# Peptides against a protein of PDB entry 5HOI, part 263

Target 1, 351 residues: chain A of PDB entry 5HOI
Amino acid sequence: FRYMPFSPAGTPFGFTDRRYLTMNEVGYVSTVKNSEQYSITVSFFDVGRFREYHFEDLFGYDLCFLNEKGTLFGQSKTGQIQYRPHDSIHSNWTKIIPLQAGERITSVAATPVRVIVGTSLGYFRSFNQFGVPFAVEKTSPIVALTAQNYRVFSVHYSQFHGLSYSLSELGTSSKRYYKRECPLPMSLPNINSDMKKDANLDYYNFNPMGIKSLFFSSYGDPCIFGSDNTLLLLSKWRSPEESKWLPILDSNMEIWKMSGGKETTDIHVWPLALAYDTLNCILVKGKHIWPEFPLPLPSEMEIRMPVFVKSKLLEENKAILNKKNEIGADTEAEEGEEDKEIQIPVSMAAE

## One batch from the design tools (peptide; made by RFdiffusion4, then SolubleMPNN)

Design b1_p25_2_s4 (from b1_p25_2, 12 letters changed)
Fold by OpenDDE base, seed 1:
Formats: sequence, C-alpha cells, structure tokens
Structure b1_p25_2_s4 (fold): chain B 351 residues (1-351), chain A 25 residues (1-25)
Amino acid sequence: as target 1 above (351 residues)
Amino acid sequence: SEEEERRKRRERLKEFFAKLNEELS
C-alpha cells in the first residue's frame, strides 16, 4: 500500500497536463504542468468577493486546502508547505515540515485560525494561521484532513484495522477529542468491480481510499463522500455514545431518479460542500468520474435526511429567542446555547 | 445574495437533468 497525497475533491492529471489540486464551496485550485514547473491558479465561485490569482510553482505542490482567507499548499515528499492569503495585506509564509525517511505529508488543512499537517506515519502537526507550531502528536497514519474554525476531522488508515476517524478541537492550550480513532463505516473502493474501467483505475491510483471529499457542513458536522457516492454525516458528535454516521444522500440513487430511471453511467456527482440541506456539487458528464476543464458551475442537490429539521429547529429556536427578547422576559441568554447540539425530535427522524 | 446563488444552483441542477432527459429520449 502507498500513501498518496490527499486534498478535498482533488482530481488526477490522468493523461492531461492539468488537474484540480482541491475544490470546495469557496472555489477551486488548478495546476498546469509547464515543462519542469507548474502554474497554479486559485479561482473563486464568488468572483465579486475574491479575485483570481496565479503563481509559478517550482516545488510541484501536490497538496492543497482552500478556505475563505487563504490557500495552503504542500509538497508531500519534501515537506514544504506554503500559506498564501487571498488578500495582499497578509504575507505568504513557507516552511519545511521535518519528515522521516519514507514519511510523506498525506493531507493538509487550513482554517482562518489553524493549519494542520498530517503524515503517513501519523504525525499530526498543528500551527496557527501564521505557521507558529502548537504541537506534534503521534496518531495512526493520516490519510485525509479537513478543518473548520478550531475543529479538525481526520481520517486514519491502518493495514490491520482499516479506516478510522477522529474529531478534535484545537484550542489555544490543548487538543480536545470528541472522537478518537473510532471506526469509520465507509466502504473502500472495490478493485475487482470498479477497476474494470481504465478511468476508475487512474482515479484509484491517485486516491486509493476513494475519499472524493470531506468537509464540515454549514452546521459544523463532519461529512465524508466516498467511492460509493454516498454522503455520510456524523450526527450527535458532541455526545460520544450517541454519535452516528448518517447516510444522508445516495447520489447514484438521486441521479437515477432525476434521470427518470434511465441508465446514467456517465453522470457523476463531484462533492464540494454541504450547505444547509443541500449538497453543493459539480455534475460531471463523461468518462471520468471527476470534473475536467473548464469546471462546470456548481449545482445543489437536496439531501433526504432531516438536516432540514436541523435548519427548521435552528430557525424555530431563533424565532423563539427573538420572541422572548421582544416580550422583555429577562431570559439570561446563556452564551452557551449557540453550541448546544439541536436535538432532532424522534418523530422527524423517522421521515 | 447567497440565497439567489443557491436558487441558481438548484435551477442549474434541474436544467442539467432536463437536458439529460432530452438527450436520453
């Protein structure tokens, strides 16, 4: 088994000179081979909020994470990382992550407040947004990372135990675990069935875990989209005993339904983000399961599971809070209520 | 607005499958 560099929704080169390093709801990062160097472009879906920029990459960055404030790049073999703010106010910074012989950076993540580096030996390295280190922790080998604010969702792989996940919070003084190396009930790519198509083999060689993307939802729930094209959401993660993965969308089934039950073997969902009750995604038509160039505009696919309930309950709770405030009731709004996990009524979880 | 962009993304999904259904008919 070879650990490959993973970036959320990254695409292989295939037989082309270009690929997406990463993409999400903010935008997409592309790289083009230019002889011995690469040209990287950081593009945005909201062209009014952000200006596209490009630069020459002499290092061959193969890891990337895009957020609303900047882009983190990494080189899996050399250990070089670079953070590039989207604005010109903050400076770019570069550093080398010390790697052991045969160790690779397997994934990187960045939020406006944290930078995370995971390696094939399970070194978890945390930094602030300026590249100041906090800690180094030894975990099981890291294969994927995503982060939102202070929270990190990490996927681990053991040859003996398969896939596991952790959910942690990177405070100022310490790392807190909500989940620590718990089994991840995601199906791995089936080499025997799926690899009969050359296009799938190329993707498998690029991403042997079949994790197309992982992200946090708009509600801060960890999400993962595997090779089975099922969107999994981690529910009740604040309650370790009640935490469960919910299959909130079978994208193959949704494509099949939306096509009127026709064969849609050339239609693929490429995940970007989960916003409220919708999967933000690229619809791909073609031989490859990943988007080519130019990138199609994003689509939104409705999810079946009652994240709709969570949005309604949030709106209802906000409406109740606003009504209480209007009625002048001295309800001490405990500042701690915003982080309370919205309990979905059992009646709505059965729909 | 964000809501308008969400509307456009949902419409784009519908348009994609409408065109697909026309091509598959």
Scores: peptide ipSAE 0.393, ipTM 0.892, DockQ to the pose 0.493
Fold by OpenDDE base, seed 3:
Structure b1_p25_2_s4 (fold): chain B 351 residues (1-351), chain A 25 residues (1-25)
Amino acid sequence: as target 1 above (351 residues)
Amino acid sequence: SEEEERRKRRERLKEFFAKLNEELS
């Protein structure tokens, strides 16, 4: 096993000179190899919101995280990171992360307020959006990171204990854990069964954990999409004893259903984001399980919510609140109810 | 609008599988 640089929905070069460094609901970052340098392009799905931009990369950035305010780049071996705001009003900044011998940056994440760097030795480094350091923490080896606002979802790997995860909040003064190195019930790639196709082996060498992406949902729930093409959502994470992973979408089963039960071995879902009750994704037809160039336009797949869509529950709760307000009940709106995690009833009918 | 873009993404899914079903038929 080797710790490889991970970026959300990043693709390998394969047999080409180009790949996606990362992609999500905001856009996609591509890199093209030009002799001894790279050309990086930051593209957006909403072409009216941001202008596409490019730059020459002399460092060979192999880590990337895109958000609505900027792009974070990292070089796994040298420890160099660069943050580029999309707006030209804010300055770019560059920093070198000190690495020990053999240490690699394995993942980076950025929000409008935080920058996070994780390493193969389990160093967790936090910064503000200007690259000012907050803290360095020693954890289990980090293999993947994502962040939303002040929250960080980290995936850890031990050869002895397998996959674990943490969920933390990076406040102004301290880090709070909601979950700390808890077991992650994600299926790892099966080298013996799944890797018989050269394309799957190439992807495994690029991403040994098979984590195609991880993100926060629009509701702030941690999500992970593994090699089994199942979308897992962490439910009830505010209540440590009630927290559970929900398999909210089997994308192979959805492809099978939508094809009318036909063989669809060349159809692949590439995850971007979870927006409300839909997986934003790229549908790929081809030999490779990842999107090639040009990037297809995003599609939306409905998630398997058995009884109540979280959106419908929010609408119903708003309708109930509005009716209570019309009845003139001076029920002190406990400011704490807006932060209550909407309980998704998971009746997975095992047929 | 954001709603119109969501509609387009859902229709794109349907169109993708409609074409796929034609090719597999």
Scores: peptide ipSAE 0.389, ipTM 0.891, DockQ to the pose 0.406
Fold by OpenDDE base, seed 4:
Parts: sequence; structure tokens; C-alpha cells
Structure b1_p25_2_s4 (fold): chain B 351 residues (1-351), chain A 25 residues (1-25)
Amino acid sequence: as target 1 above (351 residues)
Amino acid sequence: SEEEERRKRRERLKEFFAKLNEELS
């Protein structure tokens, strides 16, 4: 097994000179090989809010994470990372992560407040948005990272234990775990069945874990989309004993239904984000399971599980809080109430 | 608006499968 650099929804070069380093709901980052250098372009879906920009990459960045404030780049072998704010008012910064012999940066993540670096030896490094280091922790080997605000979803791999995950919060003084290296019930790519097509072998060599993407939902729930094209959502993660992975979308089944039950072996879902009750994704038609150039416009697939319950319960809880405030009940709304996990009733989680 | 962009993404899904169904018919 080889640890490969992972970025959310990143694509391989294949037989081309270009690939996507990452993509999500904010936009997409592409790189083009130009002899000994690369040209990187950061593009946005909301062209009114953000201006596309490009730069020459002399380092060969193979890791990327895009957020609403900036883009984090990393070079897996050299340990170089660069953060580029989208706003030109804020300065770019570069840092070299110290790597041991044979160690690789395997994933990077960035929020407006945190930068996270994970390695093939399981070094978890945290920084603020300005590249000031907080801590270094030793974990199981990290294969994927995503982050939202102060929360980090990490995927780990051990040759002995397979895939695990952690969910943590990076406060100012300490790291809190909600989940620590718990088993991840995600299917690994089946080399014998799936590798019959050359395109699948190329993708496997690029991403041997088959994790197409991982992200936090709009409600702050960890999501992962594997090689089986099933969207898994971590439910009840604040309650360690109640926490479970929910298969909220079988995208192969949804494609099959929407095609009228026809064979759709050339239709693929490429995940971007989970926004409310919909998977934001790129629909791909072709030999490759990943989007090529130019990038198709994003589509939304409805998920089966009523995340509507969570939205309605949020709206109802907000309406109840607003009514309590109007009635002059001096119940100190503890700042911690906004972060209470909305308990979805067990009856609604079965549909 | 965010709601308008969501509407457009749902419309793109429908259009994609409409075209696909035409090609597969």
C-alpha cells in the first residue's frame, strides 16, 4: 500500500496535462503542467462574490483545500504548504512542515480559523489561519482530512485495523475529541471487480482508498463519499454511544432511477458538498468516473433521509427561542445551545 | 440568491437526465 496525497474531490491527471486539485461548493482548483512548472487556477461557482485568480507553481502542489476565505496548498514530498487568501488585502504565507524520511503529507484542510496538516506517519499538525502552530499530535496514519470552523474530520488507515475516523474540535488551548479513531464502515475499492477498466486502475493509483470526497454538511455533520458511490453521514456524533453512519444516498441507485432503469455505466456522481437535503455534485458522463475539462456546472441530488427534520427542528427551536425572548423570560441562552445536536426522532431516521 | 442557485442546480439535474433519456431512447 502507498500513501497518496488526498484532496477533497481531487482528480488525477490521467493521460492529460491538467487535473483538479480540489473542488467543493465554493469552487474548484485546477493545475496544468507547463514543462517543469505548474499553473494553478482558483475558480469559484459564485463569480459575483469571488474573482478567479491564477499563479505559477514551481513546487508542484499535489494537495489542496479550498474555503470561503482562501486556498491551502501542499506538496506531499517536500512538506511545503502555502495559504493564499482570496482577498489580496491579506498576505500569502508559506511554511515547510518537517517530514521524516519517507513521510508524506497525505492531506491538508483549512477553515477561516484553522489550518490542519496530516501525514502518512500520523502526525496531526494544527495552525491558525496565519500559519502560527498550535500543536503536533501523533495519531494513526492520516489518509484524509476535512474541516469546518474549529471541527476536523480525519480518516486514518492502518494495515492491521483498516479505516478509522476521528472527529475533533480545535479550540484555542486544547483539542477535544468527539470520536477518536473509531471504525469507519466504508468499503474499500475492490481491485478484482472494479479494476477491469483501465480508467478505474488509474483512479485507484491516484486514490487507493477510493474516498472521492469528505466534507461537513451545512448542519455540521461529517460526510464521506467512497468508491461505492454511497454518501455516508455521521449522525449523533455528540453522543459517542449513539453515533452512527447513515447511508443517506446511494448515488448509483438514484442515477438508475432517474435514467428510468436503463444501464448507466458511464454516468457518475462527483460529490462537492451536502447542502441541507441535497448533495451538491457534478454529474459526469464518460469513461472516467471524475469530471474532465471544462467542469460541468453543479447539480443537486435529493437525499432520502429527511434532513428536513433537522431544518424544521432548527427552525422550530429558533422560533421557540425567539418566542421565549419576546415573553421576557430571562433564560440566559447559554451560547452552547446553538451547538446542541438536534436529536432526530428514531422514527424519522428509518425512512 | 442561495435559493435561486439551488433551484438552478435542481433544474440542471432534471435537464441532465432528460437529455440522457433522449440519448438512451
Scores: peptide ipSAE 0.392, ipTM 0.892, DockQ to the pose 0.378
Fold by OpenDDE base, seed 5:
Structure b1_p25_2_s4 (fold): chain B 351 residues (1-351), chain A 25 residues (1-25)
Amino acid sequence: as target 1 above (351 residues)
Amino acid sequence: SEEEERRKRRERLKEFFAKLNEELS
């Protein structure tokens, strides 16, 4: 096993000179190899909100994370990172992460308030948005990172224990763990069954864990999309005893249903984000499981969220709406309609 | 609006599978 640089929804070069470094609900970052140099383009789905920009990359950035305020780049071998705000108000900054012999940056994440760097030796490095360091922690080897606001979802790999995950909050004074190196019940790529197609072998060499993407939902729940094309959501993570991974979407089954039960071995879902009750994704038709160029426009696939997740999300949305209304004007308290416990029909989990 | 972009994304899903079903028919 080799630790490879991971970025959310990143694609391999394959036999081409171009790939996506990362993509999500905000946009997509592409790189084109031009001899010894790279040209990076940062593109956005909301073209009215953000302007596409490009720059020459002399370092060969192989790590990327895109958010609504900027783009973080990293070079896995040299330890160089660069943060580029999308606005012209804030300056770009660059720094070198000190790496030991054989250590690699394996993943990077950035929010409007935090920058996180994870390594193959399990160094977890945290910074503010200006690159000022907070702390260095030693964990199990980090293979993937994502972050939302102050929260970080990290995936770890051990040769002895397999995949684990952590969920933490990077406050101003301290790091809080909600989950610390707990088992991650995600299926790894099956080299013998899935690698019969050369295209799958190329992807496996690029991403040995088969993690197509990981993100936080619009409600702030950790999500992961593996090689089995199942979307997993971490439910009830605020309660350590009640926390569980939920298979909220089998994308292969949804493709099969939407095709009218036809064989659809050339159709692939590429995950971007979970927005409310829909998976934002790219639908790909072709030999490769990843999007090619040009990038197709995003689609939304409805998820069958378990009713208890939907109810809690409705309650959290009502609580957010009520808090927004309590900060607003003195309009009258209309009476609470009763909490009908929508019983989850057991049938959807067995067939 | 965000709602209009969500509508377009749902329509694109339907159009993709409509076209696919025509190609497979």
Scores: peptide ipSAE 0.391, ipTM 0.890, DockQ to the pose 0.527

Design b1_p25_3_s2 (from b1_p25_3, 17 letters changed)
Fold by OpenDDE base, seed 1:
Structure b1_p25_3_s2 (fold): chain B 351 residues (1-351), chain A 25 residues (1-25)
Amino acid sequence: as target 1 above (351 residues)
Amino acid sequence: SAARRRRREEKRRRFAERVKELLAE
């Protein structure tokens, strides 16, 4: 087994000179081979909010994480990381992560307030947005990271135990765990069945865990999209005993339903983000399960979230609204009609 | 609300149209 650099929704080069380093709801980062160098472009879906930029990469960055404030780059072998704010007001910074012999950076994540580096030896390194270190922790080998605000979702791999996950919050003084190296009920890629097609072998060599992406939902729930094309959402993670993974979407089944039951073996969902009850994704046509160039426009897939996820989200939104109303003045509550809880019948959760 | 239902139906329609377009390619 070889630890490979992972970035959310990153694509392989395949037989081309170009690939996506990462993509999400904010935009997409591409790299093009130019002799011994790379040209990196950071592109955005909201062209009115952000300006596309490019730079020459002399280091061969193979790790990337894009957020609303900047882009984090990493080189898995050298340990070099670079943070590039989208705004020119803030300076770029570069740092070398000390790596042991054979150690690799396997994943990086960045929020407007935190930078996280995970390694093949399970070193979890945390920084602020300016690259000031907070802590180094030893965990099981890290294979994937994502972060939102102060929260980190990490995926770990052990040859003996398979996949596990952690959910942590990186405060100013301490790391809090909501989940610590708990079993992750995600299927690994089936080498024997899926590898009969050369295109699947290329993707497996790029990403042996088959994790197409991981992200936090707009509600702050950890999401993971595996090789089985199922979107898993971690529900009730604040209550350790009640926490469960919910298969909220089978994307192959939804594409099949939308086709009217036609063969859809050449249509693929490439996940970007979960916004409310909508999966932002790229619909890909062809032999490759990943988007090529140019990037197609994102599509919105409606998810039938289980009622219990919606109710807790409504309670959390009410609690956030109540906390905002305790801080904000007497602006007249327009009596917006109480959107009666549409009790989705339990029968639709079995389809 | 009726507005939320209309938005969902419209998203589902657009997605189904895009799948049909890709199936015709």
Scores: peptide ipSAE 0.467, ipTM 0.914, DockQ to the pose 0.608
Fold by OpenDDE base, seed 5:
Structure b1_p25_3_s2 (fold): chain B 351 residues (1-351), chain A 25 residues (1-25)
Amino acid sequence: as target 1 above (351 residues)
Amino acid sequence: SAARRRRREEKRRRFAERVKELLAE
């Protein structure tokens, strides 16, 4: 087994000179190899909100994380990281992460308030958005990271125990664990059955864990999309005894249903994000399970969320609304723009 | 209620149309 650099929904080069470093609901980052140099382009789905930009990469960045405020880049072997805000008001910064002999950066994540670096030796390094370090912790070897606000979802690998996960919150003064190195019930890629096609071997060499993407839902639940094309959601993670992984979507089964029961072996779902009850994804046609160039427009797949997740999300949204109303009561009576009742989307009863 | 159901039905329709387009290629 070799630790490979992981980025959410990143694609291999394959037989081409170009690949996606990462993609999500915000946009996609591509790199093109020109001789000894790379050209990186940061593109956005909302072209009205953000402007596409490019730069020359002399370092060969192989790690990337995109958010609404900036892009984090990393080089797995050298330990170099760069944060590039999308807004020109904020300066770019570069830092070298000290690596031991044979250590690699395996994953990076960035939110508007935190930068996280994970390594093959299990070093978890946290920074603010300006690259000021908070702490270094040693964990089991990190293979994937994602983050939302102050929360971090990390995936770990042990040769003896397989895959585990942690869910933590990086406050101002301390790190809190909600989950610490708990078993992750995700199937690893089956080398013997799936490797009959050269295209699957190329993807396995790029991503041995088969984690196509890792993200938080719009409700702040950890999500993972593996090689089995099943979307797993961690439900009830605030309650240690009630926490469970829910298979909320079999994407192969849903494509098969939408086809009218036709053979769909050449249609693939590439996951971007989970927004409410909708998976944002790229539908890919062909031999490769990943999108090529140009990137197709994102598709929206409806998910039937389990009733137990939906009830708790409605309670949390009510609690957030009530807190906003309590804070809003002490500031002066500016004029009554009509309360457009955001019709709280009614519980779809399971019929 | 009704507007949300229509939006879901429309999303499902568009997704099914896109799958059918890709099957015809």
Scores: peptide ipSAE 0.473, ipTM 0.915, DockQ to the pose 0.530; fails the geometry check
Fold by OpenDDE base, seed 2:
Structure b1_p25_3_s2 (fold): chain B 351 residues (1-351), chain A 25 residues (1-25)
Amino acid sequence: as target 1 above (351 residues)
Amino acid sequence: SAARRRRREEKRRRFAERVKELLAE
């Protein structure tokens, strides 16, 4: 096993000179290799809200995280990180993360208020949006990070214990754990079955954990999309005893249903984000499970959210709406019908 | 509401159309 740099929905070069460093609901970051240099492009889906920008990368950034305010770049081997605000009002900043011999930055995340760096030795480093450090914590080896506002979802790997996850909140003075290195019930890529196709081996070498993406839902729930093409959502994470992973989508099964039961082995879902009950994704056709260039337009897949998630989300939205209505904004809450049985895909109901 | 149901049905239709387009390529 080798620790590889992880970025949400990042793609390998394959046989090309270009790849996506990251993509999500905000946009996509691409890099093109030009001899010893890289040209990076930060592109946005909302072209009216943001302006595309380009720069020359002399460092070979292999880590990226895009948010609504800026882009964080990282170099896994050198420990260099750079934050680039999308707005020209704020200056770019660069920092070198001190790495031990053989240590790699494995993942980076950025919100408008926090920057997080995770390493192969389990160093969890937190900063503000200006690169001012808050803390260094030693955890199990970090393989993936995502963040929303002050919350961080981290995935850890141990050769003895497999995958675990943490959910934490980064205050100004302290880190709070909602979950700390709890077992993550995600299937790892099966080398013997899945690697029969060269395209799967190339992807495995790029991402040996098979984590296609890691994000928070629009409701602030941790989501993970693995090599099995199942979207897992962490429900009830505020209640330690009630918290569970819900398989909210089998994307292969949903594509198969939408095809009318045809063979769909060459159609792939590439996850971007979960907004309410809608997965934003790229539909990919071909031998490669990842999008090529040019990037296809995002597709919206409707998910039947589990009733238990929907009820608590409705309560939290009512609480947020009540807090907004105390601030004087009239938005009509239309009542939605309760009774549709969640058919769990047969593949997941057989356990 | 009827409007949310129509939006969901429209999203599902567009997604199914895109899957069918890709299957025809």
Scores: peptide ipSAE 0.477, ipTM 0.918, DockQ to the pose 0.628; fails the geometry check
Fold by OpenDDE base, seed 4:
Structure b1_p25_3_s2 (fold): chain B 351 residues (1-351), chain A 25 residues (1-25)
Amino acid sequence: as target 1 above (351 residues)
Amino acid sequence: SAARRRRREEKRRRFAERVKELLAE
């Protein structure tokens, strides 16, 4: 097994000179090989809010994380990281992460307030948005990271235990765990079945965990989209005993339904973000499961959230609204919609 | 609200149209 650099919704080069380093609801970061250097472009879906920018990359950044305030870059082998604000008001900064022999940066994440670096040896390094270090923690080997505000969702891999996850909050003084290296019930890529197609081998070599993306939902729930094209959402993570992974979308099944039951083996969902009950994604047609160039416009897939998730999200939102109303913030309460019975798929109704 | 339902139905329609477009290519 080889630890590979992971970025959310990043694509391989394949046989091309270009790839996406990352993409999400904010935009997409591309890199093009130019002899011994790379040209990086940071593009946005909201062209009215952000201006596309580019720069020459002499380091060969293979890690990226895009947020609403800036882009974090990383070089997995050298340990170099760079943060580039989207605005010209804040300065770029560069730092070298000390790596041991054979250690790689496997993932990076950035929020407007935190920068996180994870490594193949399980070093979890936290910084503020200016690259000032907070802490170094030793965990199981980190294979993927995402972050929202102060929260970090980390995926770990052990040869003995497979995939695990952590959910943590990076306060000013301490790291709090909501979940610490708990089993992650995500299917790994099946090498033997999928390797019959060269395109799947190329993707496996790029991303051996098959994690297409991970993100936080608009409600702050950890989401992961694996090689099985199932979107998992961590529900009730604030209540350790009630916390569970919910398969909120089988994207293959939804595409199949939307086709009218036609063969859809060449149509792929490439996940970007979950906003409320809508998966933002790229629909990809072809042999490759990842988007090529130019990037198609994002599509919105409606997710039928399980009733038991929707009810708690409504209760938590009511509790947040009630707390805001107690604090005197006039936010008009839009009216409650009635209990429509969502038919739970038979496979979920039997448990 | 009836408006949220219409927005969901419209999103679902647009997605289904895009899937059909891709299947026709």
Scores: peptide ipSAE 0.471, ipTM 0.915, DockQ to the pose 0.648

